Peptides against a protein of PDB entry 3ZN8. Designs and how they scored, part 34

Target 1, 125 residues: chain A of PDB entry 3ZN8
Amino acid sequence: LEEYDKIQKKMEDVMEGKGKLTLRDVYAQIIALRKMGPLSKVLQHIPGLGIMLPTPSEDQLKIGEEKIRRWLAALNSMTYKELENPNIIDKSRMRRIAEGSGLEVEEVRELLEWYNNMNRLLKMV

## One batch from the design tools (peptide; made by RFdiffusion4, then SolubleMPNN)

Design b2_p14_2_s2 (from b2_p14_2, 9 letters changed)
Fold by OpenDDE base, seed 4:
Structure b2_p14_2_s2 (fold): chain B 125 residues (1-125), chain A 14 residues (1-14)
Amino acid sequence: as target 1 above (125 residues)
Amino acid sequence: EKRTALLKLLAEHL
């Protein structure tokens, strides 16, 4: 609970223009959510999500959990400098991260694109 | 070539 509250406060601070969202913050979020249990249990703890989203099928939950596992592998293959400043991740770094994590380069690109989109959205709210 | 690639990899990990 305390780790989750720290992460929410970090997101609020970023929305207020106080600091930046990093991949270290993303890593901490994923770890905090995983401590709550399987993705199915995590989704049950999000108020209103069961009203706004159709209950994900068991197959959709498995796909989501696998995607999170793959993103954690990518994040664990990043340097501290890359986690703190993902904008330095060029094609060479992206290939290294993919090779080190056992992922396709496209999957690492997808994670970085998701991060960039999230960081843009948080600055617009 | 292989040594230069390995040295670049190591420099990216530091």
Scores: peptide ipSAE 0.018, ipTM 0.482, DockQ to the pose 0.019
Fold by OpenDDE base, seed 5:
Structure b2_p14_2_s2 (fold): chain B 125 residues (1-125), chain A 14 residues (1-14)
Amino acid sequence: as target 1 above (125 residues)
Amino acid sequence: EKRTALLKLLAEHL
Protein backbone atom coordinates (compact mmCIF):
# COMPACT_ATOMS: atom_id res chain seq x y z
CA LEU B 1 0.00 0.00 0.00
CA GLU B 2 2.70 2.55 0.95
CA GLU B 3 4.65 1.87 -2.29
CA TYR B 4 1.45 2.34 -4.33
CA ASP B 5 0.74 5.71 -2.67
CA LYS B 6 4.31 6.91 -3.49
CA ILE B 7 3.81 5.96 -7.16
CA GLN B 8 0.37 7.60 -7.33
CA LYS B 9 1.79 10.83 -5.82
CA LYS B 10 4.63 10.76 -8.38
CA MET B 11 2.12 10.36 -11.23
CA GLU B 12 0.20 13.37 -9.85
CA ASP B 13 3.46 15.41 -9.63
CA VAL B 14 4.18 14.51 -13.31
CA MET B 15 0.65 15.56 -14.37
CA GLU B 16 1.19 18.89 -12.54
CA GLY B 17 4.53 19.34 -14.45
CA LYS B 18 6.58 19.00 -11.19
CA GLY B 19 8.37 15.85 -12.39
CA LYS B 20 9.02 13.26 -15.11
CA LEU B 21 7.81 9.66 -15.25
CA THR B 22 10.84 7.34 -15.49
CA LEU B 23 11.18 3.61 -16.16
CA ARG B 24 12.18 3.29 -12.48
CA ASP B 25 8.67 4.53 -11.64
CA VAL B 26 7.20 2.02 -14.11
CA TYR B 27 9.23 -0.75 -12.44
CA ALA B 28 8.03 0.26 -8.95
CA GLN B 29 4.41 0.40 -10.22
CA ILE B 30 4.60 -3.10 -11.74
CA ILE B 31 6.03 -4.50 -8.47
CA ALA B 32 3.34 -2.75 -6.40
CA LEU B 33 0.54 -4.06 -8.68
CA ARG B 34 1.95 -7.62 -8.47
CA LYS B 35 1.93 -7.40 -4.64
CA MET B 36 -1.72 -6.23 -4.64
CA GLY B 37 -2.71 -9.12 -6.95
CA PRO B 38 -4.59 -8.94 -10.26
CA LEU B 39 -6.12 -5.46 -10.71
CA SER B 40 -9.16 -7.28 -12.12
CA LYS B 41 -9.83 -8.75 -8.63
CA VAL B 42 -9.48 -5.27 -7.06
CA LEU B 43 -11.85 -3.78 -9.68
CA GLN B 44 -14.38 -6.58 -9.00
CA HIS B 45 -14.58 -5.34 -5.38
CA ILE B 46 -15.49 -1.78 -6.50
CA PRO B 47 -19.33 -1.53 -6.49
CA GLY B 48 -20.60 -0.79 -10.02
CA LEU B 49 -17.31 -1.46 -11.92
CA GLY B 50 -17.53 -5.29 -11.74
CA ILE B 51 -20.71 -5.30 -13.87
CA MET B 52 -19.34 -3.15 -16.75
CA LEU B 53 -15.75 -4.44 -17.16
CA PRO B 54 -15.42 -7.73 -19.05
CA THR B 55 -13.59 -10.06 -16.67
CA PRO B 56 -10.48 -11.07 -18.61
CA SER B 57 -10.44 -14.80 -19.34
CA GLU B 58 -7.91 -16.90 -17.41
CA ASP B 59 -5.92 -17.13 -20.68
CA GLN B 60 -5.88 -13.31 -21.08
CA LEU B 61 -4.63 -13.00 -17.48
CA LYS B 62 -1.80 -15.48 -18.23
CA ILE B 63 -0.85 -13.57 -21.42
CA GLY B 64 -0.82 -10.29 -19.47
CA GLU B 65 1.28 -11.82 -16.66
CA GLU B 66 3.81 -13.16 -19.19
CA LYS B 67 4.03 -9.72 -20.90
CA ILE B 68 4.67 -8.08 -17.49
CA ARG B 69 7.32 -10.73 -16.68
CA ARG B 70 9.07 -9.97 -20.01
CA TRP B 71 8.95 -6.20 -19.37
CA LEU B 72 10.44 -6.76 -15.87
CA ALA B 73 13.27 -8.77 -17.47
CA ALA B 74 13.95 -5.84 -19.83
CA LEU B 75 13.84 -3.30 -16.95
CA ASN B 76 16.22 -5.48 -14.87
CA SER B 77 18.66 -5.43 -17.85
CA MET B 78 18.70 -1.59 -18.00
CA THR B 79 21.31 0.64 -16.36
CA TYR B 80 20.34 3.18 -13.70
CA LYS B 81 20.95 5.98 -16.27
CA GLU B 82 18.63 4.27 -18.78
CA LEU B 83 15.90 3.78 -16.13
CA GLU B 84 16.12 7.48 -15.11
CA ASN B 85 16.41 8.80 -18.70
CA PRO B 86 14.95 6.28 -21.21
CA ASN B 87 15.52 8.74 -24.09
CA ILE B 88 19.24 7.73 -24.11
CA ILE B 89 18.27 4.19 -25.19
CA ASP B 90 19.49 3.98 -28.79
CA LYS B 91 19.47 0.92 -31.10
CA SER B 92 22.71 -0.42 -29.55
CA ARG B 93 21.40 -0.13 -25.97
CA MET B 94 18.05 -1.61 -27.03
CA ARG B 95 19.83 -4.65 -28.55
CA ARG B 96 21.96 -5.09 -25.38
CA ILE B 97 18.82 -4.95 -23.21
CA ALA B 98 17.07 -7.49 -25.46
CA GLU B 99 20.07 -9.89 -25.38
CA GLY B 100 20.47 -9.50 -21.58
CA SER B 101 16.75 -10.15 -20.96
CA GLY B 102 16.28 -12.98 -23.49
CA LEU B 103 13.75 -10.84 -25.44
CA GLU B 104 13.34 -9.78 -29.04
CA VAL B 105 14.41 -6.18 -29.83
CA GLU B 106 10.79 -5.56 -30.89
CA GLU B 107 9.54 -6.35 -27.35
CA VAL B 108 12.00 -3.83 -25.85
CA ARG B 109 10.83 -1.31 -28.48
CA GLU B 110 7.19 -1.93 -27.49
CA LEU B 111 8.02 -1.23 -23.81
CA LEU B 112 9.77 2.04 -24.75
CA GLU B 113 6.92 3.06 -27.06
CA TRP B 114 4.41 2.35 -24.28
CA TYR B 115 6.52 4.46 -21.88
CA ASN B 116 6.76 7.35 -24.39
CA ASN B 117 3.00 7.26 -25.03
CA MET B 118 2.24 7.16 -21.28
CA ASN B 119 4.62 10.06 -20.56
CA ARG B 120 3.03 12.08 -23.41
CA LEU B 121 -0.49 11.35 -22.11
CA LEU B 122 0.39 12.37 -18.52
CA LYS B 123 1.73 15.74 -19.80
CA MET B 124 -1.51 16.43 -21.74
CA VAL B 125 -3.74 15.99 -18.65
CA GLU A 1 37.71 -7.85 -30.21
CA LYS A 2 36.43 -9.35 -26.87
CA ARG A 3 38.33 -6.69 -24.83
CA THR A 4 36.83 -3.83 -26.90
CA ALA A 5 33.32 -5.28 -26.47
CA LEU A 6 33.87 -5.54 -22.67
CA LEU A 7 35.17 -1.92 -22.54
CA LYS A 8 32.10 -0.71 -24.50
CA LEU A 9 29.82 -2.66 -22.14
CA LEU A 10 31.59 -1.11 -19.11
CA ALA A 11 31.34 2.40 -20.65
CA GLU A 12 27.59 1.82 -21.14
CA HIS A 13 27.21 0.77 -17.45
CA LEU A 14 29.13 3.88 -16.11
Scores: peptide ipSAE 0.020, ipTM 0.508, DockQ to the pose 0.018
Fold by OpenDDE base, seed 3:
Structure b2_p14_2_s2 (fold): chain B 125 residues (1-125), chain A 14 residues (1-14)
Amino acid sequence: as target 1 above (125 residues)
Amino acid sequence: EKRTALLKLLAEHL
């Protein structure tokens, strides 16, 4: 609960323009959500998301959980500077992260694209 | 080449 409140406050500060969402913040969120249980239980704890999305099938939950595990491997292969400032991650850094995490470069690119889209959305609210 | 690659990796990790 205390870790979740810190993450919410950080998101609020970013929405107010007082900060920037980092991949460290993303990592902390993924870990906090995983401590709450399987992805099925996590989606139930997000107000409004569980009402607007059809309950994912067990297979969709397994795919989502595997994707999160792969993204955690990528995040664990990033430097502190990359986690704090993901916009420094060029093609050379993406390849290093992919090789270090056992992922394809495309999977690392997908994580960074997701982060960039999320960070844009949070600045528009 | 190998030394330059290692130095680049070290500079990326600092």
Scores: peptide ipSAE 0.036, ipTM 0.563, DockQ to the pose 0.019
Fold by OpenDDE base, seed 2:
Structure b2_p14_2_s2 (fold): chain B 125 residues (1-125), chain A 14 residues (1-14)
Amino acid sequence: as target 1 above (125 residues)
Amino acid sequence: EKRTALLKLLAEHL
């Protein structure tokens, strides 16, 4: 609960322009979600959302969990400076992160693209 | 070569 409240407050601070979403914040979110259980169960407890969201198939949940595990491996291979300032991650850093995590460079690129898209959306609210 | 690669890696980790 306390880790979730810290994440919500950080998202609010970013939406208010008082902060920046970092990959450290993303790491903390992934860890908190894994402790709370499947996001599908959390979303089912939100009144009105459980009727509008198709329950992911068990296979879709497994694919999503594997993708999250790979992203955690990439995040664990980043430096503190990279986690706090993802914009410094160039092609050389991206290759190092991929090699250190046992991932393809494309998978690291996909994580960074997802982060950039999320950080843009949070600034538009 | 190997020493320069190690120094670059260390500089990226600091």
Scores: peptide ipSAE 0.022, ipTM 0.522, DockQ to the pose 0.018

Design b2_p14_2_s3 (from b2_p14_2, 10 letters changed)
Fold by OpenDDE base, seed 5:
Structure b2_p14_2_s3 (fold): chain B 125 residues (1-125), chain A 14 residues (1-14)
Amino acid sequence: as target 1 above (125 residues)
Amino acid sequence: SRRTALLQLLSDYL
C-alpha cells in the first residue's frame, strides 16, 4: 500500500508538470499492481461494483499476465540510464535489450511505444 | 552473454 501511494503521488507530480514519468516508475507500478492482484479481482469485493465491471475471462487474465512478464523481462534488461531516459534507446540498444530478455525487437518496440503514448496522455491532462 | 553484460556495464558508467 505504501509503495502504491508513492507511485500515485509521482503520477500526480508528472501530470502537474513537476516531473517526468520514467520506465523505472512504470516498473515500480507493475510490481505494486502484481502484489495486489488483478484490479478486477480487488474491485469485485467492493459491494455494488462487482456487477458493473466486466470480469475478464481466466484466459484473458493469463494472456495479460504473460504480456506483463515479458515487459518486466525487457525492463530488467535495460540500464539505469535507459530506465531514467528511455529516449536514448536507439535501434542498437533496442536489439541488445531484446537479445538480453529473450524477446523479439518488435515486443521491445511495443513497450516503448506504449510508454511514449502514456507519457503524452499524462501531459495533456 | 558475456559481451552483453560488458556492454550493459559500460552503458551504466558512460
Scores: peptide ipSAE 0.046, ipTM 0.606, DockQ to the pose 0.022
Fold by OpenDDE base, seed 1:
Structure b2_p14_2_s3 (fold): chain B 125 residues (1-125), chain A 14 residues (1-14)
Amino acid sequence: as target 1 above (125 residues)
Amino acid sequence: SRRTALLQLLSDYL
């Protein structure tokens, strides 16, 4: 619960323009969500989200879990500087991360794109 | 290549 409250506060700070979402924040969020159970169960406990999100199928949950596992491998292969400032991740860094994590470069690119999109969305709210 | 990845890793920590 304490970890979740810290993540929520961080997201609020980012939405208010007082902070920056980093891949370290993403990592912490993924770990916290995994401790709380399947994402679907966590989202059901968020006021207002549980009614609007369709319950994912068992297969969708498995696909999502595998994707998260692969993204965690990528995150674990990043330096602290990369986690704090993902914008420094060039093609060379991205290839290193992919090779170190056993992922395709495209999967690392997808993670970075997702992060960039999420960070933009949080600033627009 | 593995060599390039190692060089980049070194560059990240130096």
Scores: peptide ipSAE 0.049, ipTM 0.610, DockQ to the pose 0.022
Fold by OpenDDE base, seed 2:
Structure b2_p14_2_s3 (fold): chain B 125 residues (1-125), chain A 14 residues (1-14)
Amino acid sequence: as target 1 above (125 residues)
Amino acid sequence: SRRTALLQLLSDYL
């Protein structure tokens, strides 16, 4: 619960322009979500929302979990400077991260693209 | 290469 509140406060600070979402924040969010379980399961317990939320199939949950595990491997292969400042990650750094995590460079690029899109969306709200 | 990855790691931590 305390980790989730810290992540929410960080997201609020970013939306207010008082901070920047980092890959360290992404890492903390992934760890918190793994501890709490899928937010979809929490939302399914809210009366009236469970009917409107598509229940992901067990196969979709497994695919999502595998993708998250791969992203965690990439994040664990990053330096502290890269986690705090993802914009410094060039092609050479992406290759190192991929090699260190046992991933393809394209998978590391996908994570960075997702981060960039999320950070743009948070600044637009 | 493993050598390039090691050199980059060293450059990041030094």
Scores: peptide ipSAE 0.045, ipTM 0.596, DockQ to the pose 0.021
Fold by OpenDDE base, seed 4:
Structure b2_p14_2_s3 (fold): chain B 125 residues (1-125), chain A 14 residues (1-14)
Amino acid sequence: as target 1 above (125 residues)
Amino acid sequence: SRRTALLQLLSDYL
């Protein structure tokens, strides 16, 4: 709960322009969510979402868990500088991260694209 | 590929 509140506050600070979302923040969020249990259980604790979101099939949960595991592998293969400033990740860095994590370059690109899109959205709200 | 990865690691940790 305390870790979740810290992450929420960080997101609020970024939305207010008082901070920058980094991949370190993303890592912390993923770890916090995993500690809370399956994403389905986390979503069930959100008032109103448990009624509106169909319980993802067990197969969808497994796919999501595997994707998260892959993204964690990528994040664990990044340097501190890359985690703090993902915009420095060029093609060479992305290839190194992919090789170090056992992922395809496209999977690392997908993570970075997701981060960039999320960071843009948070600045627009 | 290995040379580039090593050079990049060296540039980041040195």
Scores: peptide ipSAE 0.053, ipTM 0.615, DockQ to the pose 0.021

Design b2_p14_2_s4 (from b2_p14_2, 9 letters changed)
Fold by OpenDDE base, seed 1:
Structure b2_p14_2_s4 (fold): chain B 125 residues (1-125), chain A 14 residues (1-14)
Amino acid sequence: as target 1 above (125 residues)
Amino acid sequence: SKRTALLQLLSDHL
């Protein structure tokens, strides 16, 4: 719960223009979500929300879990400087991260594109 | 190359 409150406050600070979302923040969020279990399962325990939220199929949950696992491998292969400032990650850095994580360069690019899209979205809200 | 990756790792951690 304390980790979630910190992440939420960080997201609020980014939305208010007091900071930036980093891949360290993404890492913390993924770890916090894994500790609490799938948000869908948490929301299923809230009366009325379990009926309103389409439960992802078991196959969709497995695909999502595998994608998160692969992204964690990429994040674990990044330097602290890269996690704090992902914009420094060039083609050479992406290749290194991919090789170190056992991923394709395209999968590392997908993670960075997702991060960039999220960071842009948070600044527009 | 593996050499470039290693040099970059070292440069980022030193």
Scores: peptide ipSAE 0.025, ipTM 0.536, DockQ to the pose 0.021
Fold by OpenDDE base, seed 2:
Structure b2_p14_2_s4 (fold): chain B 125 residues (1-125), chain A 14 residues (1-14)
Amino acid sequence: as target 1 above (125 residues)
Amino acid sequence: SKRTALLQLLSDHL
């Protein structure tokens, strides 16, 4: 719970322009969510998400959990500098991260694109 | 290459 509150505060600070969301923040969030138990239970406790998201099938939850597990492998293969400054991750770095994590380069690209889209969205709100 | 990956690791951790 204390780790989750720190992550929420970090997201609020980023929305207010007082900080930058990094992949380290994403990593911390994923770890905190995994410690809270199945993603389904965590999502049910997020105000506003429970009303608009169809309850994912158990199979959709497993697919989502596998995707998160792969993203954690990628994040664990990143350097501290890359986690703090994801914009330095070029094609060479992406390939190294992919090889180190046992992922396809496209999966690493997808994670970075997701991060970039989220970081843009948080700055517009 | 393994050499490029090693050089990047060294550049990032040294």
Scores: peptide ipSAE 0.028, ipTM 0.536, DockQ to the pose 0.022
Fold by OpenDDE base, seed 4:
Structure b2_p14_2_s4 (fold): chain B 125 residues (1-125), chain A 14 residues (1-14)
Amino acid sequence: as target 1 above (125 residues)
Amino acid sequence: SKRTALLQLLSDHL
């Protein structure tokens, strides 16, 4: 719960322009979510939301878990400088990260695109 | 690939 509150505060600070979202923040968020279990279980504990949200199929949960595991492998293969400033990650860095994590370069690109999109959205709010 | 990875590691840790 304390880790979750820190992540929420960080997101609020970024929305207020009091910081930037980094891949380190993304890493912390993923770890916190994994500690809480599947988001579906967390949402199931909220009265009324568990009935309205389609429970992801067990297969969708497995696909999501595997994607998160792959993204964690990529993040664990990044340097501190890359985690703090993902914009320095060029094609050479992406290839190194992919090779170090056992991923395709396209999967590393997908993570970075997701981060960039999220960071753009947070700056527009 | 290995040479590039090594150069990047050196650039990040030196």
Scores: peptide ipSAE 0.042, ipTM 0.563, DockQ to the pose 0.021
Fold by OpenDDE base, seed 5:
Order: C-alpha cells, then structure tokens, then sequence
Structure b2_p14_2_s4 (fold): chain B 125 residues (1-125), chain A 14 residues (1-14)
C-alpha cells in the first residue's frame, strides 16, 4: 500500500507538471504491480467488477509477465543517469543495454517507446 | 562493442 501511494503521488506530481516520469519510477511501478499480482485478479475479488472486466487469458498473462521480466532486465542494465534521464539513451547506449540484458535492440527500443508515449500521455492529461 | 560498453560505463560512473 505504501509503495502504491508513492507511485500515485508521483503520477499526480507529473500530471501537475511538478516532476517528470523516469525509468526509475517505471521500475518501481513494475515491482509494485508484480507484488500485488495482475490488477485483473485483484478486481475479480471485488463484487460486481469481476463480471464487467474482461479477464486476460492465462496465456495472455504469461506473455505479459515474460515481457515485464525482459523490460526489468533492460532496466537493470541501465546506468543511474539513464534511469533518471532516459532521453540520453542513444543508439550506442541502447545497443549496450541490449547486449548487457541479453535482449534484442528492438526490445529495448520498445521499452523506451512505451516510456516516451506514457510520458507524453501524462503531460496531455 | 565490449570496449565501447566499458568506456561508456567508465564515462557514466566517473
């Protein structure tokens, strides 16, 4: 609960323009979500919500979990400066991160693209 | 690539 409150406050601060979303924040969020399990499973325990929410298939959950694990490997291969300022990650850094994490450069690019899209979305809301 | 990676690591931590 405490970690979720921190993440929520961080998201609010970013939406208000008082801060920026970093890959460190993304890392913390991923870890917090993994501790709680899939939000869909949590929502299934709420009377009335479980009927209205499409539950991902078990196969979709496994695919999602594997993707998250790969992104965590990439994040763990980044420097502190890269985590705090993802915009400094050029092609050379991206290649290093991929090689260090055992991922394809395209997988690292996908993570960065997701981050950039999320950060743009939060600034527009 | 390993040399470049090492140089980047050193540049980032120094």
Amino acid sequence: as target 1 above (125 residues)
Amino acid sequence: SKRTALLQLLSDHL
Scores: peptide ipSAE 0.036, ipTM 0.552, DockQ to the pose 0.021

Design b2_p14_3_s1 (from b2_p14_3, 7 letters changed)
Fold by OpenDDE base, seed 2:
Structure b2_p14_3_s1 (fold): chain B 125 residues (1-125), chain A 14 residues (1-14)
Amino acid sequence: as target 1 above (125 residues)
Amino acid sequence: SSALFKLIAEYLRS
């Protein structure tokens, strides 16, 4: 429960512009989501989002879980400095991370792109 | 929105 409170506080700081979303935060959120179950079920009950976010099939959930596992591997291969400041991750760092995690460089790039998009989205919410 | 955030945060707290 304490870790969830920390996540919440961090999210509040980000939403209030007192902080920024980092990959460390993403890591913590992913771990939390895996423990609590898919957030999509909660989002489906939000007016307007239910239509936009259909209930994933069992197969889709498995695919998503596998992707998350791969992303966790990438995150585990990052340095603390990279996790706190993802913007420093260049092609050289991406290659190192990919090699360390057993992923393709493109997968690491996708993670970073996803992070950037999420960071933008959170500023709009 | 702050409302959406609060909902998500509350979900994560449980």
Scores: peptide ipSAE 0.041, ipTM 0.539, DockQ to the pose 0.093; fails the geometry check
Fold by OpenDDE base, seed 5:
Structure b2_p14_3_s1 (fold): chain B 125 residues (1-125), chain A 14 residues (1-14)
Amino acid sequence: as target 1 above (125 residues)
Amino acid sequence: SSALFKLIAEYLRS
């Protein structure tokens, strides 16, 4: 409960423009999502979206779980400085992270792009 | 929106 409260407070700060979402925050959120279930279940609680979002099949859940595991491997291969300030991750750092996590460089790049898009989205909602 | 965020936050807190 305490960890979830910390995540909530951090997200509130970001939403109010008092802070910035970091990859450390993303890591915590991914862990929370694994415990609470897929994001689609969260969105289904929003009126009007439940009918628009299909329930994922068991196979889709397995694919999603694998993707999460791969991204966690990348995050676990990052330094604290990189997690707190992802914009410092250049091509050299990206290659190191990929090699350390057993991923392709393009997969690490995909994670970073997803992070940037998510950060922008959270500032808009 | 803050309303959407609050809904997500409450769900995650459980």
Scores: peptide ipSAE 0.040, ipTM 0.542, DockQ to the pose 0.097; fails the geometry check
Fold by OpenDDE base, seed 3:
Structure b2_p14_3_s1 (fold): chain B 125 residues (1-125), chain A 14 residues (1-14)
Amino acid sequence: as target 1 above (125 residues)
Amino acid sequence: SSALFKLIAEYLRS
């Protein structure tokens, strides 16, 4: 519930062009999602979207869960400044985060790219 | 559209 409230307020700011989501918000979102279950189930209730999204298999769900765990590891390896302002994460920081989390640098980059896309998406909604 | 956002937000409520 607390995570939800924080995310909601931040998302509202982004939608109004008054701010942006942070990786701290992403962290909270991931935790909330894990408690509630796969987001795909929610997306399936959206007309026109659910029919376009295939139902993930059991194996795909497991892969997704593993990816989430890996992303959490990356997030837990970031500094507060990085979580609050991911834009400062350069190659050196990415490498540090990757090493600290046991991930490949590309996985950290993937997380950041996802984050950027999410912010852009929220501004379009 | 805020509909998607609202739906996701409600889903995240816990």
Scores: peptide ipSAE 0.050, ipTM 0.557, DockQ to the pose 0.104; fails the geometry check
Fold by OpenDDE base, seed 1:
Structure b2_p14_3_s1 (fold): chain B 125 residues (1-125), chain A 14 residues (1-14)
Amino acid sequence: as target 1 above (125 residues)
Amino acid sequence: SSALFKLIAEYLRS
């Protein structure tokens, strides 16, 4: 409960422009989401959104789950410094992370790109 | 939307 409160406060600060999203935050969010269930279940409780959201197929869920597993592997292969400051992750670091996580470098790059997009999105919502 | 985030956050906390 305490950890969830910390995550909530951190995300609120990010959305209010008082802070920034880090990969550590991303990691925490992924873990929290996995614990509580898919985001779709959360969104369905929001009027207007649940009606418009399509139910993911079993295959889509499997693909998503695999992607999450792979990204978690990447995150677990990062240093604390990298998690807190993803911008320092250069080509050399990406290669190391990829090798350590069993991913392709492009997959690590994809994660970082997703992170950047998510950070921007959270500031807008 | 702060409201959307709060809903998600509360869901995760519960």
Scores: peptide ipSAE 0.049, ipTM 0.559, DockQ to the pose 0.097; fails the geometry check

Design b2_p14_3_s2 (from b2_p14_3, 7 letters changed)
Fold by OpenDDE base, seed 1:
Structure b2_p14_3_s2 (fold): chain B 125 residues (1-125), chain A 14 residues (1-14)
Amino acid sequence: as target 1 above (125 residues)
Amino acid sequence: RSALFRLIAEYLRK
């Protein structure tokens, strides 16, 4: 409960321009969500989501779950400084992270792109 | 603050 409240407060602060979303925040969010179970179960805990968004297929849920797993591997291969300031992640750092996590560099880039988009979205909502 | 975002966050907290 306290973890969720902390994440919620952080996200609200970001929306109010009082801070920025970091990859550390993303990591915390993923871990918190994982405590609820697999992605399919997490989505079931959001009433009305199926009304607002198309219901993902089982295959899409599996793909999403695998992406989360792979992104966690990438996040676990990042330094604290990188997690707090993702903008410092250059090509050399991306390569290191990819090698350390068993991912392709493109997958690390995809994570960073997703992060940037998410951070931007939170500021607009 | 988005009411929708708060609602989602509250549901996730349960």
Scores: peptide ipSAE 0.020, ipTM 0.538, DockQ to the pose 0.099
Fold by OpenDDE base, seed 2:
Structure b2_p14_3_s2 (fold): chain B 125 residues (1-125), chain A 14 residues (1-14)
Amino acid sequence: as target 1 above (125 residues)
Amino acid sequence: RSALFRLIAEYLRK
């Protein structure tokens, strides 16, 4: 409960322009979401979104779970400075993170791209 | 903006 309250406060601060979403926040959110169950169930509680989004198949859920595990491995291979300011992650850092996590560099790039897209979305909402 | 995030956060808290 305390972790969720911290996440909520952080999200509110970001929305008010008092903070930024970091990969540390992403990490905390992923862990929190995993405790709740499939992301699809979370989305179903959002008015209008649950009607528009198809329920993922069991296979899609498994693929999603594997992707989350891989992203967690990447996040666990990042330094605190990188988690707090992902924009410093250059090609050298990305390669190190990939090697440390057992991922392809492209997968680390995908995580960072997802993060950037999420930040853009948060600024629009 | 705040309504969606509050909803998500509230859902996560439960």
Scores: peptide ipSAE 0.022, ipTM 0.547, DockQ to the pose 0.098; fails the geometry check
Fold by OpenDDE base, seed 4:
Structure b2_p14_3_s2 (fold): chain B 125 residues (1-125), chain A 14 residues (1-14)
Amino acid sequence: as target 1 above (125 residues)
Amino acid sequence: RSALFRLIAEYLRK
């Protein structure tokens, strides 16, 4: 509960233009969500989501879980400076992260793109 | 503040 409150406050601050969402925040969010159990269980705790999104198939949930695990591997391969300031991650850093995590460079790029998109969305709200 | 964000955060907190 305390972790969720911290995440909520951080997200609200970013939405209000106070501070910046970092990959450290993303990591904390993923870990907090993982404490609730598998992605399927997490989604079940969100009433009304089934109204907004079709219920994912078991296969889709499995793919989602694998994606989260892969992203965690990438995050665990980043330096503290990269987690706090993801914008410093250039092609060389991205390749290092990919190699260190056993991922394809494209998967690391996808994570960074997702992060950037999320930051943009939060600033628009 | 996004009502949707608050809603999601509240549900995740429970």
Scores: peptide ipSAE 0.021, ipTM 0.551, DockQ to the pose 0.101
Fold by OpenDDE base, seed 5:
Structure b2_p14_3_s2 (fold): chain B 125 residues (1-125), chain A 14 residues (1-14)
Amino acid sequence: as target 1 above (125 residues)
Amino acid sequence: RSALFRLIAEYLRK
């Protein structure tokens, strides 16, 4: 529960412009989500979303879970400085992270792109 | 502030 409260506070701080989302926050969020169960169950509790979004197939859920697992591997291969300030991750760092995690460089790039997009969205709302 | 993000955060807290 304490971890969830921290995530909530962090999200609120970012939305209010009082903080910045980091990959450490992302890591904590992913771990928290995994403890809660499938993301699909979370989405079902959002009014209107369950009606508008098709229920993901079992295969899509598996693909999503595998993607999250790979992202966790990437995050585990990052330094503390990279987690706190993802903007320092250049091509060399990205390659190192990929090699250390057994991932393709493109997968690490995808994670970083997702992070950047998420951070932008949080600041817009 | 997105009501959606608040809802998600509240759900995650449970």
Scores: peptide ipSAE 0.023, ipTM 0.539, DockQ to the pose 0.100

